# Peptides against a protein of PDB entry 6J54: the designs that were tried, part 222

Target 1, 223 residues: chain A of PDB entry 6J54
Amino acid sequence: NENLFASFIAPTMMGLPIVTLIIMFPSLLFPTPKRLINNRTISIQQWLIQLTSKQMMAIHNQKGQTWSLMLMSLIMFIGSTNILGLLPHSFTPTTQLSMNLGMAIPLWSATVFTGFRYKTKTSLAHFLPQGTPALLIPMLVIIETISLFIQPVALAVRLTANITAGHLLIHLIGGATLALLNINTMTAFITFTILILLTILEFAVALIQAYVFTLLVSLYLHD
Target 2, 42 residues: chain B of PDB entry 6J54
Amino acid sequence: QFQFTGIKKYFNSYTLTGRMNCVLATYGGIALLVLYFKLRSK

## One batch from the design tools (peptide; made by RFdiffusion4, then SolubleMPNN)

Design b2_p26_8_s3 (from b2_p26_8, 17 letters changed)
Fold by OpenDDE base, seed 1:
Structure b2_p26_8_s3 (fold): chain B 223 residues (1-223), chain C 42 residues (1-42), chain A 26 residues (1-26)
Amino acid sequence: as target 1 above (223 residues)
Amino acid sequence: as target 2 above (42 residues)
Amino acid sequence: SEALELALKSAQESLELAFALALLLL
């Protein structure tokens, strides 16, 4: 069991954490365009950024659209780190709960405080759903208050659990495939096929989780 | 849609203001309970 | 099995490097 989680240990060089460099590396994959007509890769990147930006910010008003840069940077960061994490023996920073909490808590706090600042009445009213029976109001307000504080934890755990589970499955199925090569080649082939399908799924999950994380942050801002 | 009078006008679960007031009243009640137990312990 | 695991680990690292380089060249 200890060997399964070896890939999740933060790498260090000479006692110095290189995690900071790994976190900063995805930024190099998205260069700033300098030409009117850029390379195909840059053009596709810009197109994807524009599409995702339009989709996410369509929910927000003009004041909420000021968060577009931060939200888009967040989704690009998480998405790129998750995709790079699927590289063989790569370290995925988003598998670390501490990192995800470090992102979730400040962003959640910012969205909550922004909501209270500009939409105080609506934000306070959000603790009580419409149509609640009078006798259940105090208890339900308490539950909704607790739910609010669970939001950053749920946000971080969701991302961490999904990415970590995917990595763990890839390692387990990969290890099983290797072990079965000498036992039953046919079963090994089936397991390998499952591994390929799982890898494709994990690429999708990596992008989806990045989107969901950013979307939920934006929704908390809108609520 | 709903016409509320009296206390229900200010404390209801259907209007925005009513919901806000209910939330504030709940927090106020909790604060008073905490204060009561704090003073009781003293 | 341990030698095969090491070999696959090294192969995976090489593939990662190749993929990373390919991404940089795109």
Scores: peptide ipSAE 0.020, ipTM 0.633, DockQ to the pose 0.025; fails the geometry check
Fold by OpenDDE base, seed 4:
Structure b2_p26_8_s3 (fold): chain B 223 residues (1-223), chain C 42 residues (1-42), chain A 26 residues (1-26)
Amino acid sequence: as target 1 above (223 residues)
Amino acid sequence: as target 2 above (42 residues)
Amino acid sequence: SEALELALKSAQESLELAFALALLLL
């Protein structure tokens, strides 16, 4: 299994971790606009950011819209890192659970604290769903409290698991295709076709997971 | 629109205030239980 | 017909090349 998970080991150069550089690299792909009419690439990027911003912030009040910059930065970061991770022999930082926890916990805590700060009564009331029978109230409050603390873990694990699983499948099918070249070329071709389809799927998954992660953070803020 | 009387006015699962009070009561109860067991172990 | 054959041959060669390169990159 060492060979299978070798691609998920944090890369180092001369004993120094280069993960920091890898994490910072996506920021170079999104330059700030300097002109009124920018290049087509920058214009498309800004359009996508604006579109997603409008879509995600539609559920928030004006106070919640203050988080727009943070949420858009988050989705761009996760999305770009996930897409870059699909490049051959690339390291995907979002496959590391530590990174995703490092993102999820602060964001989750910020949303929870913001909720308690501005909507204390509503936030406390969320621990008890409406219409709960009286006898089930204590148990349900406990369950809901536990559910709250599971939220950051769920955010991190969901992103990590989906991206990691996709990478594993690509590597496994790719390795199988390579092994089958010397055995049966026709079977290798079929396996390669599956690999292509899987890669296309993983591109979609990469973007979806970035969106879902950001959306859930946004929803926690709204609640 | 629900009309509650007595204790149900303050502790109910339908009104916002009632739900809040139920949550606070639950946490208070848990805190008291923890305190009780802590004192009992001494 | 000759143009079609040439196009098919070129497409086949490109596909084979893409396959080989993809396998090397994986």
Scores: peptide ipSAE 0.015, ipTM 0.595, DockQ to the pose 0.013
Fold by OpenDDE base, seed 3:
Structure b2_p26_8_s3 (fold): chain B 223 residues (1-223), chain C 42 residues (1-42), chain A 26 residues (1-26)
Amino acid sequence: as target 1 above (223 residues)
Amino acid sequence: as target 2 above (42 residues)
Amino acid sequence: SEALELALKSAQESLELAFALALLLL
């Protein structure tokens, strides 16, 4: 059991945390383009960034589109770290709740403060749904206020739980496959097939969770 | 479109201004209640 | 037939070894 969770321990070298280097590593994979026609890899990256940027910023006006750089950097960071985390014997920083909270709380606070600053009336009105009966107003305002404060926690926990659960499943099915190799090769082959399918799913989940995290931050900004 | 008169004009759940005022009134009421209990305990 | 059986056995052993190594890397 201890070996299953070993991948989630923050790695240290000589007592110094190398997590900082791991977090900075994805930035090296996305160099800035210098040519009009770049390499295929860079062109695909730019195309994906522009596509996702166009989709996420379509819901925002010109003032909201100023957040494009922040949101695109966020999705690229989370997406790249999640994908790299699926590599064998790799550490995924996004499995750490502390890091995800460290991202979610400031971004959530920024969106809330931006809303109160530029759209004060609308932001305050969001604490009370339209058409609420008069007797339910105080209770509903309290519930909506609590809901607002749960948003950053839910955002961080969702990302952490999805990535962590995926890694655990891969390790469990992989371990089961190894155990079944000496017992029944046919059954081991079946579990291995499931492992492959699960790995493909986790690649998709890694990208989806990055997108959802960024999208929800964007939606909080839009609200 | 909504024709509200009197207090309902300022405190309603249908207009943007009315919703805002309801929220502010709720927070103000809670703050006053907390203040009352705090002062009562002293 | 014996050569084919030996070849199949060798291929199976190689596949199992590759499979085991791949799982160890995961």
Scores: peptide ipSAE 0.013, ipTM 0.583, DockQ to the pose 0.013
Fold by OpenDDE base, seed 5:
Order: C-alpha cells, then structure tokens, then sequence
Structure b2_p26_8_s3 (fold): chain B 223 residues (1-223), chain C 42 residues (1-42), chain A 26 residues (1-26)
C-alpha cells in the first residue's frame, strides 16, 4: 500500500526541506534552568538527566566522563524524537537510515580512535581473545576486525528497524481495525485492544532504543 | 604469570603484548598478501 | 452511582479519544 509508506517521505514546504526544523524542534522542549529551585517539570527532567548520567558514566574513567555531555544530549535527542514521532501524522527523523548512520558512524569512529589514541595496546589486543589456540589466531583476528566494522551498521539498523517496524505495525493494525468495523464488531474490538497495547509498547521501545543506542556507544568507548 | 621463552615470548595469546603482536603480525601478513597480488596483477 | 456514571463517562471519553488518535495514526 502506497499510503503505508507515505508517512516516511521527508516533508517539504515550497520546495524547502522542513526536516531541519523538525530535528531542531525537540531542543525547544528542554529549556535551561534559570532558578536554583525550578518548576516541578523542569526539576523532574533535570533529576532524570542526572540519574541517567550517573548510571552511564559509572563505567568510565575521568577521561571518559568528558563524553557525558555528548552522550546525554544524544539520548535526549533520540528519545524525544522517537516519542514525538508517535504523534499522529508526525514525521520521525529517526526512521531515516541516513540520519542514524550519520549519527552512528561518527560516534563509532570517535570511540574507536579514542581507544587507539589512549589505549593502543589494549585496543589492539582486543582483536584476539585470551587463550585462543595458535591455529585459530589469524582467522579469529579477521573475524573480530569484521565485527568491529559491523558495529556502526548494527547501531543504525537496530534503531531504524525498530522504530520503522513499530510505525508500520501500528498502521497495519489500525487499518485492519477500520476494515473489521464493518465486518465484525467483536473482532474489531479485539484488534483495537491489540493496537492500544502495541502503542504502549512502542512508547517503551522508543525510550529503550534511545537508551540502548547511547549505552552501546558508551560501551564501545569503555572497551 | 606466564613465562614464555623464544618466539612464544613475542607471540602468545595470553599476554597483552603477545596478543598485540599476533594482531599486528596478522595484519602485516594480510597486507603483504594484498601487495603481492596487486603487484602480480600489474 | 454518580461516581460510577462519571467514571464510565470518563472511560468512554478516553476510549473515544484513543480511537480518534488511532485513526489519525493511519
């Protein structure tokens, strides 16, 4: 159905891309605190950011903690865009593989190069697990090298696929619900219940994927 | 602690230095193979 | 009885809103 994929087309107005404005919009939802004791909503937001920051940076040394601002901004950006993408007739930028690759590749490269710069010996040794039989060393090193290059692709595809699949499933189940309204009311009610449960699940998935994406980037930095 | 002598001192899968050397040797070998095939094709 | 009626009305409104939102997602 052409209509199912129409929501994934980048919106334009007067021939100008609106995608840039859509990407910048989530930043407006997170104002900077101006008071020592802020509003309840801002306080909760800052509290959540501090908690997540402490959890993610607990595995890093002082040098790794320099990445805290970037990682927290990343999780907030992806999380907010994913949640906003669940709104009706909204365009989710994170459904675009190009955007996710544009985030994953530079971050992955930065983590890998940071590892080679400060921990060269450990980073090189990571390509060979300890205790490997001598005959398997060349093959295993090659496999581990390939595995390294798959990491940025896995990050981008995981996020894109999960969000896109969720959107498609919501559209399909919703369409089925509408079709069944004229056929069987009871079956339509069951399908609608499934749709509600699915939407709740997608909200959770949106947050989890943002967290997992950032966590894996952080983990690659630690390794 | 593992005490290795001879070639095993530099190329082992148990020590950090040994593992690093094994990785470098593998990359070097692959690079030489690629170079050989490239020069042969010319 | 009034509280139950209000609860049922609120539940119905929530369901209608959810249905409307679901339709907008299509």
Amino acid sequence: as target 1 above (223 residues)
Amino acid sequence: as target 2 above (42 residues)
Amino acid sequence: SEALELALKSAQESLELAFALALLLL
Scores: peptide ipSAE 0.020, ipTM 0.607, DockQ to the pose 0.015

Design b2_p26_8_s4 (from b2_p26_8, 17 letters changed)
Fold by OpenDDE base, seed 3:
Parts: sequence; C-alpha cells; structure tokens
Structure b2_p26_8_s4 (fold): chain B 223 residues (1-223), chain C 42 residues (1-42), chain A 26 residues (1-26)
Amino acid sequence: as target 1 above (223 residues)
Amino acid sequence: as target 2 above (42 residues)
Amino acid sequence: SEALQHALQSALDSLLLAFALALLLL
C-alpha cells in the first residue's frame, strides 16, 4: 500500500521542496510564438488556445472577456500539469487538495466580487430563484447562500478526486496485471487491455477536468 | 409582465428588484436575530 | 518472482519514459 501512494507524496530534495520547479515546468512547454508560421507543435497549441478561448468567451460580454487571459492560462496550466502527471515516475501537483483549493478559492472569490461589483442587482437576486413561493423565500435564500460557499470546495475536490482516483486506478490495475503474469497469462492480457483503455480514458479525463474547472470558474463569473 | 401593488411590488420572487429586496430582507432578519440572541445572553 | 516483477515494472517505466522523451523531442 505504501508503494501505491508513494507517487502522491510531495517530492523533496535535501529537505527543500522541488514542487515549485514542477509547477513552473509546464510554462516552459508553451513558448510565445515569434514567427508568422510556427512549427507544428506551436501551431497546434495556438489553434487549441484559440478554439477554447472562442468557446469559453462566447458566453461573456466585453467586460467579461477581459478574463480571457486568466482563464486560458488556467486551463493550460491545469491541463498540462494533469497530462504530465500521467508520465511514469511523475508527481502531479493537482492531486494535492491544498493546491487546488489555493486556485479555487481566490478565483471563486474574484468572480463573486466581480459579480457584486458590476452586476449587484443580478448577483443579489441570484440567491432567490424566480417564482419561489413567499413562505419558502427565507429558507431558500439560506440554502442558496450555503451553496455559494460550497462552490470553491466542490471545484477543488472535483479536480483532486478525479485526478487522484485515475492515478490510483492505473496503479492498481497495473499492479494486478504484473501479478497475474505469473499466475495466468490469459487473465493478465485481459487486465492489460483494461489498463490500456483506462490510460486512454485518463488522458481524456486530464483534459476534461482542466476544461471543467476553467469553465465553472467562467460560469461563476457570468453568474 | 407582473402587476404588483403595495408591498408585493417591492418584495416579490418574480422581478429582479423584488428578489433583491427579499434577499436583503432575509439577511437583515438573520442579522437582527443574531443580534437579539447576542444581547440576550449579556 | 518479486524481483522479476520489480525488474519488469522498472523496464516498462523506462520504456515509457524513453517514449515520452522521444515524443517531446519531435
């Protein structure tokens, strides 16, 4: 069991955290384009950024579109860290709940404050759904207020749980495959096939969770 | 197009302003209740 | 048996790492 969870321990070198370097590493993979026609890798990256930016900013007004840079940087950061975390012997910072809370709480608070600043009436009215019976108004306002404060927690936990569960499942199925190789090769092949399919799924989950995290932050901004 | 008269004009769950006022009234009521219990304990 | 499993896992990890590095160089 200790070997299974060893990949989730924050790496340290001589007592100093190397996590800072790991967090900064994805930024090196996305250089700023300097040519009119870049290489294939940068071209694909720019195309993906433009595509996701177009989709996410479509729901926002011009003032909301000022958040485009922050939201795109967020999705690129989470997506890249999640994908890099699927590499062997790698540490995924997004498996740490503290990191995800550190991202979710400030972003959530910023969106809430932005909503109250520019759309005060709409934001306050959002605590009460339309058409609520008069007798249920106080209770529903309280529930909606509690729901608002749960949002950053749910955002962070969702990302952490999905990435962590995926990593754990890959380790378990991988370990089972290796154990079954000496017992029954046929069963080992079946388990190995499941491992391959699961790995493909986890690549998709890595990108989807980055997108969902950023999308929800964007939706909170839109209210 | 809702036609509300009297207090319902300002406190309703259908209009934007009415919803806002209901929320503010709810928070105000809770604050007063908390204040009441705090002062009662002293 | 345990040594073989560890050796196989290490070899697989090294192969995957090499593949990942190769992809990064492309």
Scores: peptide ipSAE 0.021, ipTM 0.624, DockQ to the pose 0.023
Fold by OpenDDE base, seed 5:
Structure b2_p26_8_s4 (fold): chain B 223 residues (1-223), chain C 42 residues (1-42), chain A 26 residues (1-26)
Amino acid sequence: as target 1 above (223 residues)
Amino acid sequence: as target 2 above (42 residues)
Amino acid sequence: SEALQHALQSALDSLLLAFALALLLL
């Protein structure tokens, strides 16, 4: 059972944390364009970034559009790290709750403080939905306040849980498939098929979670 | 446009200002309660 | 049998890694 969680241990070499290098590695996969007409891979990459930026920033005002660079960098970072984490024997930094909290809390705080700074009245009024009966006002305000503080936790836990659960399932089903190869070939084939389907699903989940994480941050900024 | 008179003008759940005031009043009430219990414990 | 299973797993992992790298270089 210890082998199941070995992939989630932060790797070190000669007492130095390799995690820093792993975190910086995705940045090398996205070179800056130098030509008017770039290579096919770079062109597709830039096209995808432009599409996602247009979709995410369409709901924001001019002041909110200043966050475009940060949000795009965030989605690219999380997406790339999640995809790279699906490689065999790879360490996924986003499986660490500490890292995700380290991203979620500052971003959430920045969005909340930005809201209070520029839209104080609307931000305060958001704690009370319109048309609330008078007797429910205090309770609802408290609930909404609690909900606000749960947002960064939910954001971090969602990402961590989805990626971690996916990795665990791949390892478990993979191990089961190998064990069943010598017991029953037909059952092993079924489990292997499930493993393939699960792997495809995890690729999708990796991208979706990156998008959802960034989208929720943007929505908190818009509110 | 909802026209409220009296106290309802400042404390209502329909206007932006009214909702804001209700939130502030709620926080103020909670703060006073916490303060009361803190002072009582001493 | 355990050694064979480990070898098969390692071979599969290396193949998947090579495929992923190939896709990245396209």
Scores: peptide ipSAE 0.021, ipTM 0.622, DockQ to the pose 0.023
Fold by OpenDDE base, seed 2:
Structure b2_p26_8_s4 (fold): chain B 223 residues (1-223), chain C 42 residues (1-42), chain A 26 residues (1-26)
Amino acid sequence: as target 1 above (223 residues)
Amino acid sequence: as target 2 above (42 residues)
Amino acid sequence: SEALQHALQSALDSLLLAFALALLLL
């Protein structure tokens, strides 16, 4: 059982944590453009950033557009770390709940405080759904208040659980495939095909979770 | 639209102002209850 | 809330599509 979770232990070298370097590594893959006509890779990256930026900021007003840089950096960071984590023997920092909470709580608090500062009436009104019967108002306000505080936790846990579960499943099926190679080659081939399918799925999950995380932060800002 | 009269004008679940007032009233009520139990314990 | 529901549905659809495409690639 210890071997299953060994991949999720923070990597250390000679007692020094290398996790900081791993977190900063994706930043090196996205260089800043210096030319009007960049390389194909940089051009594709910029194009993707522009597309995602248009989609994410379409729901925001002018004041919400100020958050574009932060939201785009967030989605690029989470997306890149999740994708790089699927490489063999790679460590995904987003599998650590502490990291995801460290991102979710400040971003959530910033969105909530921004809402209360600029849209106080609307933000307070969100604690009561429209059309609620009068007798259910106090209970529903309490439930909605609790729901608000669960948002950052749900945001962090969703990302952590999905990425961690995917990695665990890859390791389990991968280990089963290796074990079956010495027993039955045919069954090992079947498990290997499932592993390939799962890895493709995990690539999709990695991107989706990055998008959902950023989108929910953006949505909370809009509210 | 809805014509509210009396207290329903200020406390309704349909208008933004009404919803805000309901939320504030709920929090105020909870705060008063907590205060009551705190004072009762003394 | 409607935007959240739409976002969740879009994410689910994308996941299902990715899964379906992955099955087709086998």
Scores: peptide ipSAE 0.020, ipTM 0.660, DockQ to the pose 0.018
Fold by OpenDDE base, seed 1:
Structure b2_p26_8_s4 (fold): chain B 223 residues (1-223), chain C 42 residues (1-42), chain A 26 residues (1-26)
Amino acid sequence: as target 1 above (223 residues)
Amino acid sequence: as target 2 above (42 residues)
Amino acid sequence: SEALQHALQSALDSLLLAFALALLLL
C-alpha cells in the first residue's frame, strides 16, 4: 500500500521544500505577450484566457469583476498543475489536501466576507430559502449555516479526491497491464486500452476540476 | 407581490428583509440559549 | 533544514493571510 502512495509524498531536497518550486513552475509556461502578433502558442493561451474570463465573469457586476485576475490566475494555476501532474513520475501539488485547503479557505472566506460587506442583507437572507414554513425556519437556518462552513471543505476535498483517485487508478491499471503481459497478452491489451482511455479522461478531469473549483469560488462570490 | 401585516411584515420567509430578520432572530435565540446555560452552570 | 522548512511554511502562511486580507480590502 505504501508503494501506491509513494508518488504523492511531497518531495524535498536536502530538507528544503522543493514543492514551492514545483508550485511556481507552471507560471513559466504562460509568458506575458510582448508582440502585437505573438506565436501560435501564446496566441492560443491568450485566447483561451479571454474566453474563460468572459464566461466566468459574466455573472458578476462591475465590483465583482475586480476578482477577474484572481479567478483567472487560480484556474490557470490549478489547471496547469493538474495537467503537469499527469506526466510520468511527476508530483501533483493539488493531490495534497493541505494545499487545496490552503487555497479554498482563504478564497472562501474572502468571498463570504465580501458578500457580508457589500451585500449584507442578501447574504444574511441566504441562510433562509424563500417560502420556508415558519416552524422549520430555525432548523433550516442552522442547516444552511453548517452548509456554509462545509463549502471550503467540500471544495478542497472534491479537487483532492478527483485528482488523487485518477492518479491512483492510472497507476493501478498500469501496474496491472505490466503484470498481465506475461500472463495473458489479450487481457493485457484490454487493460492497456482502458489505461489509454482513462488517461484521456484524466486530462479532461484535470481541466474540469480546475474550472469547477474556480467557478464555485466565483459563485460563492456572486451569492 | 405579498402583503404582510403585523409581525409577519418583519418576519417572513418571502421578503429579503423578512428572511434577514428571521436569521437574526434565530441567531439571537441561539445566543440567548447559550447564555442561559452558561449562566445556569455558574 | 527543518527550521528553514518551518520558517518557509510560516512565511507562506503569512503570505496567505496577507493575500486573504488584501482580498477583503478589494
Scores: peptide ipSAE 0.018, ipTM 0.652, DockQ to the pose 0.038

## One batch from the design tools (peptide; made by RFdiffusion4, then SolubleMPNN)

Design b2_p27_4_s1 (from b2_p27_4, 19 letters changed)
Fold by OpenDDE base, seed 4:
Structure b2_p27_4_s1 (fold): chain B 223 residues (1-223), chain C 42 residues (1-42), chain A 27 residues (1-27)
Amino acid sequence: as target 1 above (223 residues)
Amino acid sequence: as target 2 above (42 residues)
Amino acid sequence: LAEELLKLLELTEALLKTLAELLSKLL
């Protein structure tokens, strides 16, 4: 078990945690545009940002669209970290639940608080679904209140669990392939093929989870 | 269109204001219950 | 919000189905 989770331990160098540097590293991959027509890489990045921004913010009014910059930065951060984490012997900060909670809780609280501030009546009314029988109103309000507080936890755990499970599976299959190299070469080849397909799947999962995380934050903002 | 009269006008699950009032009433009731039990325990 | 959550749920279900299909093809 210790060997399985060794890849998820926060890396240190000379006793100093390098997690901060790892978290900041993806920002270097997204430089600011300097020209009217930028490099191909920057152009593709900006195009992707525009597409995702238009898609995510389509459900929001003008006030909600003010959050576009923050949400797009969030999705780029999570997506980039998740993709970089699939590199061999890499550490993904998003596999740490503490990190994801640190992202989810403030964003969730900000969205909920913003909703209560600007749309108090609608936000309060959200705790009671329309058409609820009168006898069930108190119970349902309590349930909806609890559900609200579960949202940030579910958001963080979903991201963490998906990424961690993928990494764990890649590690296990990779370890199995290495172990089978000297036992049965044909079986090792099959497991290696599965590993390759799994890595491709995890790339997709990494992007999807980043998108879902930001989309849910945006959805909570919309209320 | 729903026509509500009396208490149903203020506390209903169909109108926005009614839903809000129901939520506030429930929170108020819970707060009062907690206060009651706290005072009773002391 | 409920409608949007349902849409998200449908999207996640579709993604899960696609993943399951991919896994089934891999096996």
Scores: peptide ipSAE 0.033, ipTM 0.682, DockQ to the pose 0.020
Fold by OpenDDE base, seed 1:
Structure b2_p27_4_s1 (fold): chain B 223 residues (1-223), chain C 42 residues (1-42), chain A 27 residues (1-27)
Amino acid sequence: as target 1 above (223 residues)
Amino acid sequence: as target 2 above (42 residues)
Amino acid sequence: LAEELLKLLELTEALLKTLAELLSKLL
């Protein structure tokens, strides 16, 4: 069990948290453009950022557009960290529930608080869906209130669970492949093929989870 | 639009204001119940 | 929903542990 989860232990050196450096490293992959016509890589990156920004901010009004920078930075951060985490012997900070909660709770609270500040009437009305029978109103309001407080937890757990499960599965199948090399080469080849397909899936999951995380934050802001 | 009269004007599940009032009434009721049990224990 | 997600997470971890144990025994 320790060998399996050893990759998920936060790395430290001489008591200093290297996690801080790992968190800051993805920022180096996103340099600010200096030229009118940048390199192909930077141009593609900026194009992707613009596309994602347009998709996410399409549901928001002008006041909601203020959150565009925050949401884009969030998706870029989570996406980059998740992708980098798929490198061999890499550590993904997003596998740590503490980190995801540290991101989810403040963002969720900010969205909820912003909603109550500017749209108090609508936000309060959100606790009761339309068309509810009168007898079920108190119960449904309580359930909706509880649901609201579960949102940040669900947001953090979803991201953590998906990334962690993917990493664990890669390690397990990888270990099985290595073990089967000496037993049955054909079976090892099959498991290796599954491993490759799984790694491709995890790349997709890494991006999807970053998108879903940011999208849900955006959705909570819209609601 | 629905036309409500009486108490349904202020407490309904269709209008925005009605929904808000229902939520506030629910929270107020819960708060009063908690207060009642707290005072009863003394 | 959070409880369900936590249950799913726990179930996933349990399944992964059992798979790891089974693979270690078979290999």
Scores: peptide ipSAE 0.085, ipTM 0.689, DockQ to the pose 0.019
Fold by OpenDDE base, seed 3:
Structure b2_p27_4_s1 (fold): chain B 223 residues (1-223), chain C 42 residues (1-42), chain A 27 residues (1-27)
Amino acid sequence: as target 1 above (223 residues)
Amino acid sequence: as target 2 above (42 residues)
Amino acid sequence: LAEELLKLLELTEALLKTLAELLSKLL
């Protein structure tokens, strides 16, 4: 049991936290291009960044497009950390709720305050949807206020839960395959096939969760 | 498009201004209730 | 708030531990 959760313990060497280095490592994978025609890896990265930038910023006005750099950096950071976390015996910082809250709360607060600063009337009006019956107005305003404060928590927990659950599932199925190798080879092969399919799914989940996280932040900015 | 008269002009769920005023009124009411209970305890 | 979050985290960890134990027994 301790071995299952050992991968989620924050790594330290000689009493110094290596977590800071692990968080900074994905930045090395995305170098700044210096050439007009870069190598294949950088070209693909630029292409993906441009596509995602166009998709995410299509909803926003020119003032909202100022957040493009921050949102794109966020998606690249979360996506890269999630993918790197799928490597065997790797530590994924996004499995730590503290990190995700540390990203979600400031970004959420920034989007909410930006909304209140530039669109005060519309932002206050969002606490009450249009066409609500008069008797339900006070209760609905309270519910919408609570919903607003749940947003950063839900954002952080969603990312943490999805990545953590994926890692646990891979470890459990992987452990089951190893245990079944000496018991029944046929069942072990089936379990191994499921493990392969699950790992592919987790790669997709890693990218989707990064996208959803940034998209929701962007959506909160649009509101 | 909507013709509101009287109090409905300022407190409605259809216009942005009306919605804003409803939200502010709700928060003000809650604040007054909290203040009342706080003052009653003393 | 931090204490409540820590309690929630401990509860989730306990639930995950129990789930992992159940899955390990099943598999």
Scores: peptide ipSAE 0.025, ipTM 0.658, DockQ to the pose 0.023
Fold by OpenDDE base, seed 2:
Structure b2_p27_4_s1 (fold): chain B 223 residues (1-223), chain C 42 residues (1-42), chain A 27 residues (1-27)
Amino acid sequence: as target 1 above (223 residues)
Amino acid sequence: as target 2 above (42 residues)
Amino acid sequence: LAEELLKLLELTEALLKTLAELLSKLL
């Protein structure tokens, strides 16, 4: 177990945490545009950001559009960190539940507070679905209230669990392939192929989880 | 159009106002129950 | 919300399906 989870321990060099540098590193991959016509890489990046922004903010009104910058920065951060975490022997900060909770709780609270501030009646009405029988109203309101408070936890745990599980599987299969290299080359080749397929899947999962995290925050804002 | 009269006008699960009132009533009831048990312990 | 969740579910299902197909071809 120690070897399996060693990659999830926060790296330190001479007692100094390197996690801060790892978290800041993705920012270097997203330079600010300074020209009307940028490099191909920057142009593609801006295009992707624009597309995702249009898709994410299509649900929101003008007031919700104010959150566009925050949500886009969030998805870019989570997505970039998740993808970089799939590099060999890399550390993903998003595998840390504390980090994800640190992002989820403030954003969730902000969305809920914004909802109650500007849409008080609608927000209160969301605790009771339409068409519920009278006898089920008190119980359902309680359930919906509990569900609301579970949202930030579920948001953080979902991201953490998916990324962590993926890294764990890659590590396990990778370790198995190395162990089988000297035992049976044929089985090692099979496990290596599975590892490649799994890594490709994890790339997709990394992007999807980033999108899901941001989308759910956006949806909670919309109510 | 749902024609609600009396208490159903204010406490219904179909209108926003009715749903809001139901939620507030539920929270109020819970708060009163908690208050009752706290006062009973004194 | 439900529609967006369905879209996400469809994406995950598509990924799982592609993975299963690749695994079936490899095995």
Scores: peptide ipSAE 0.059, ipTM 0.667, DockQ to the pose 0.018

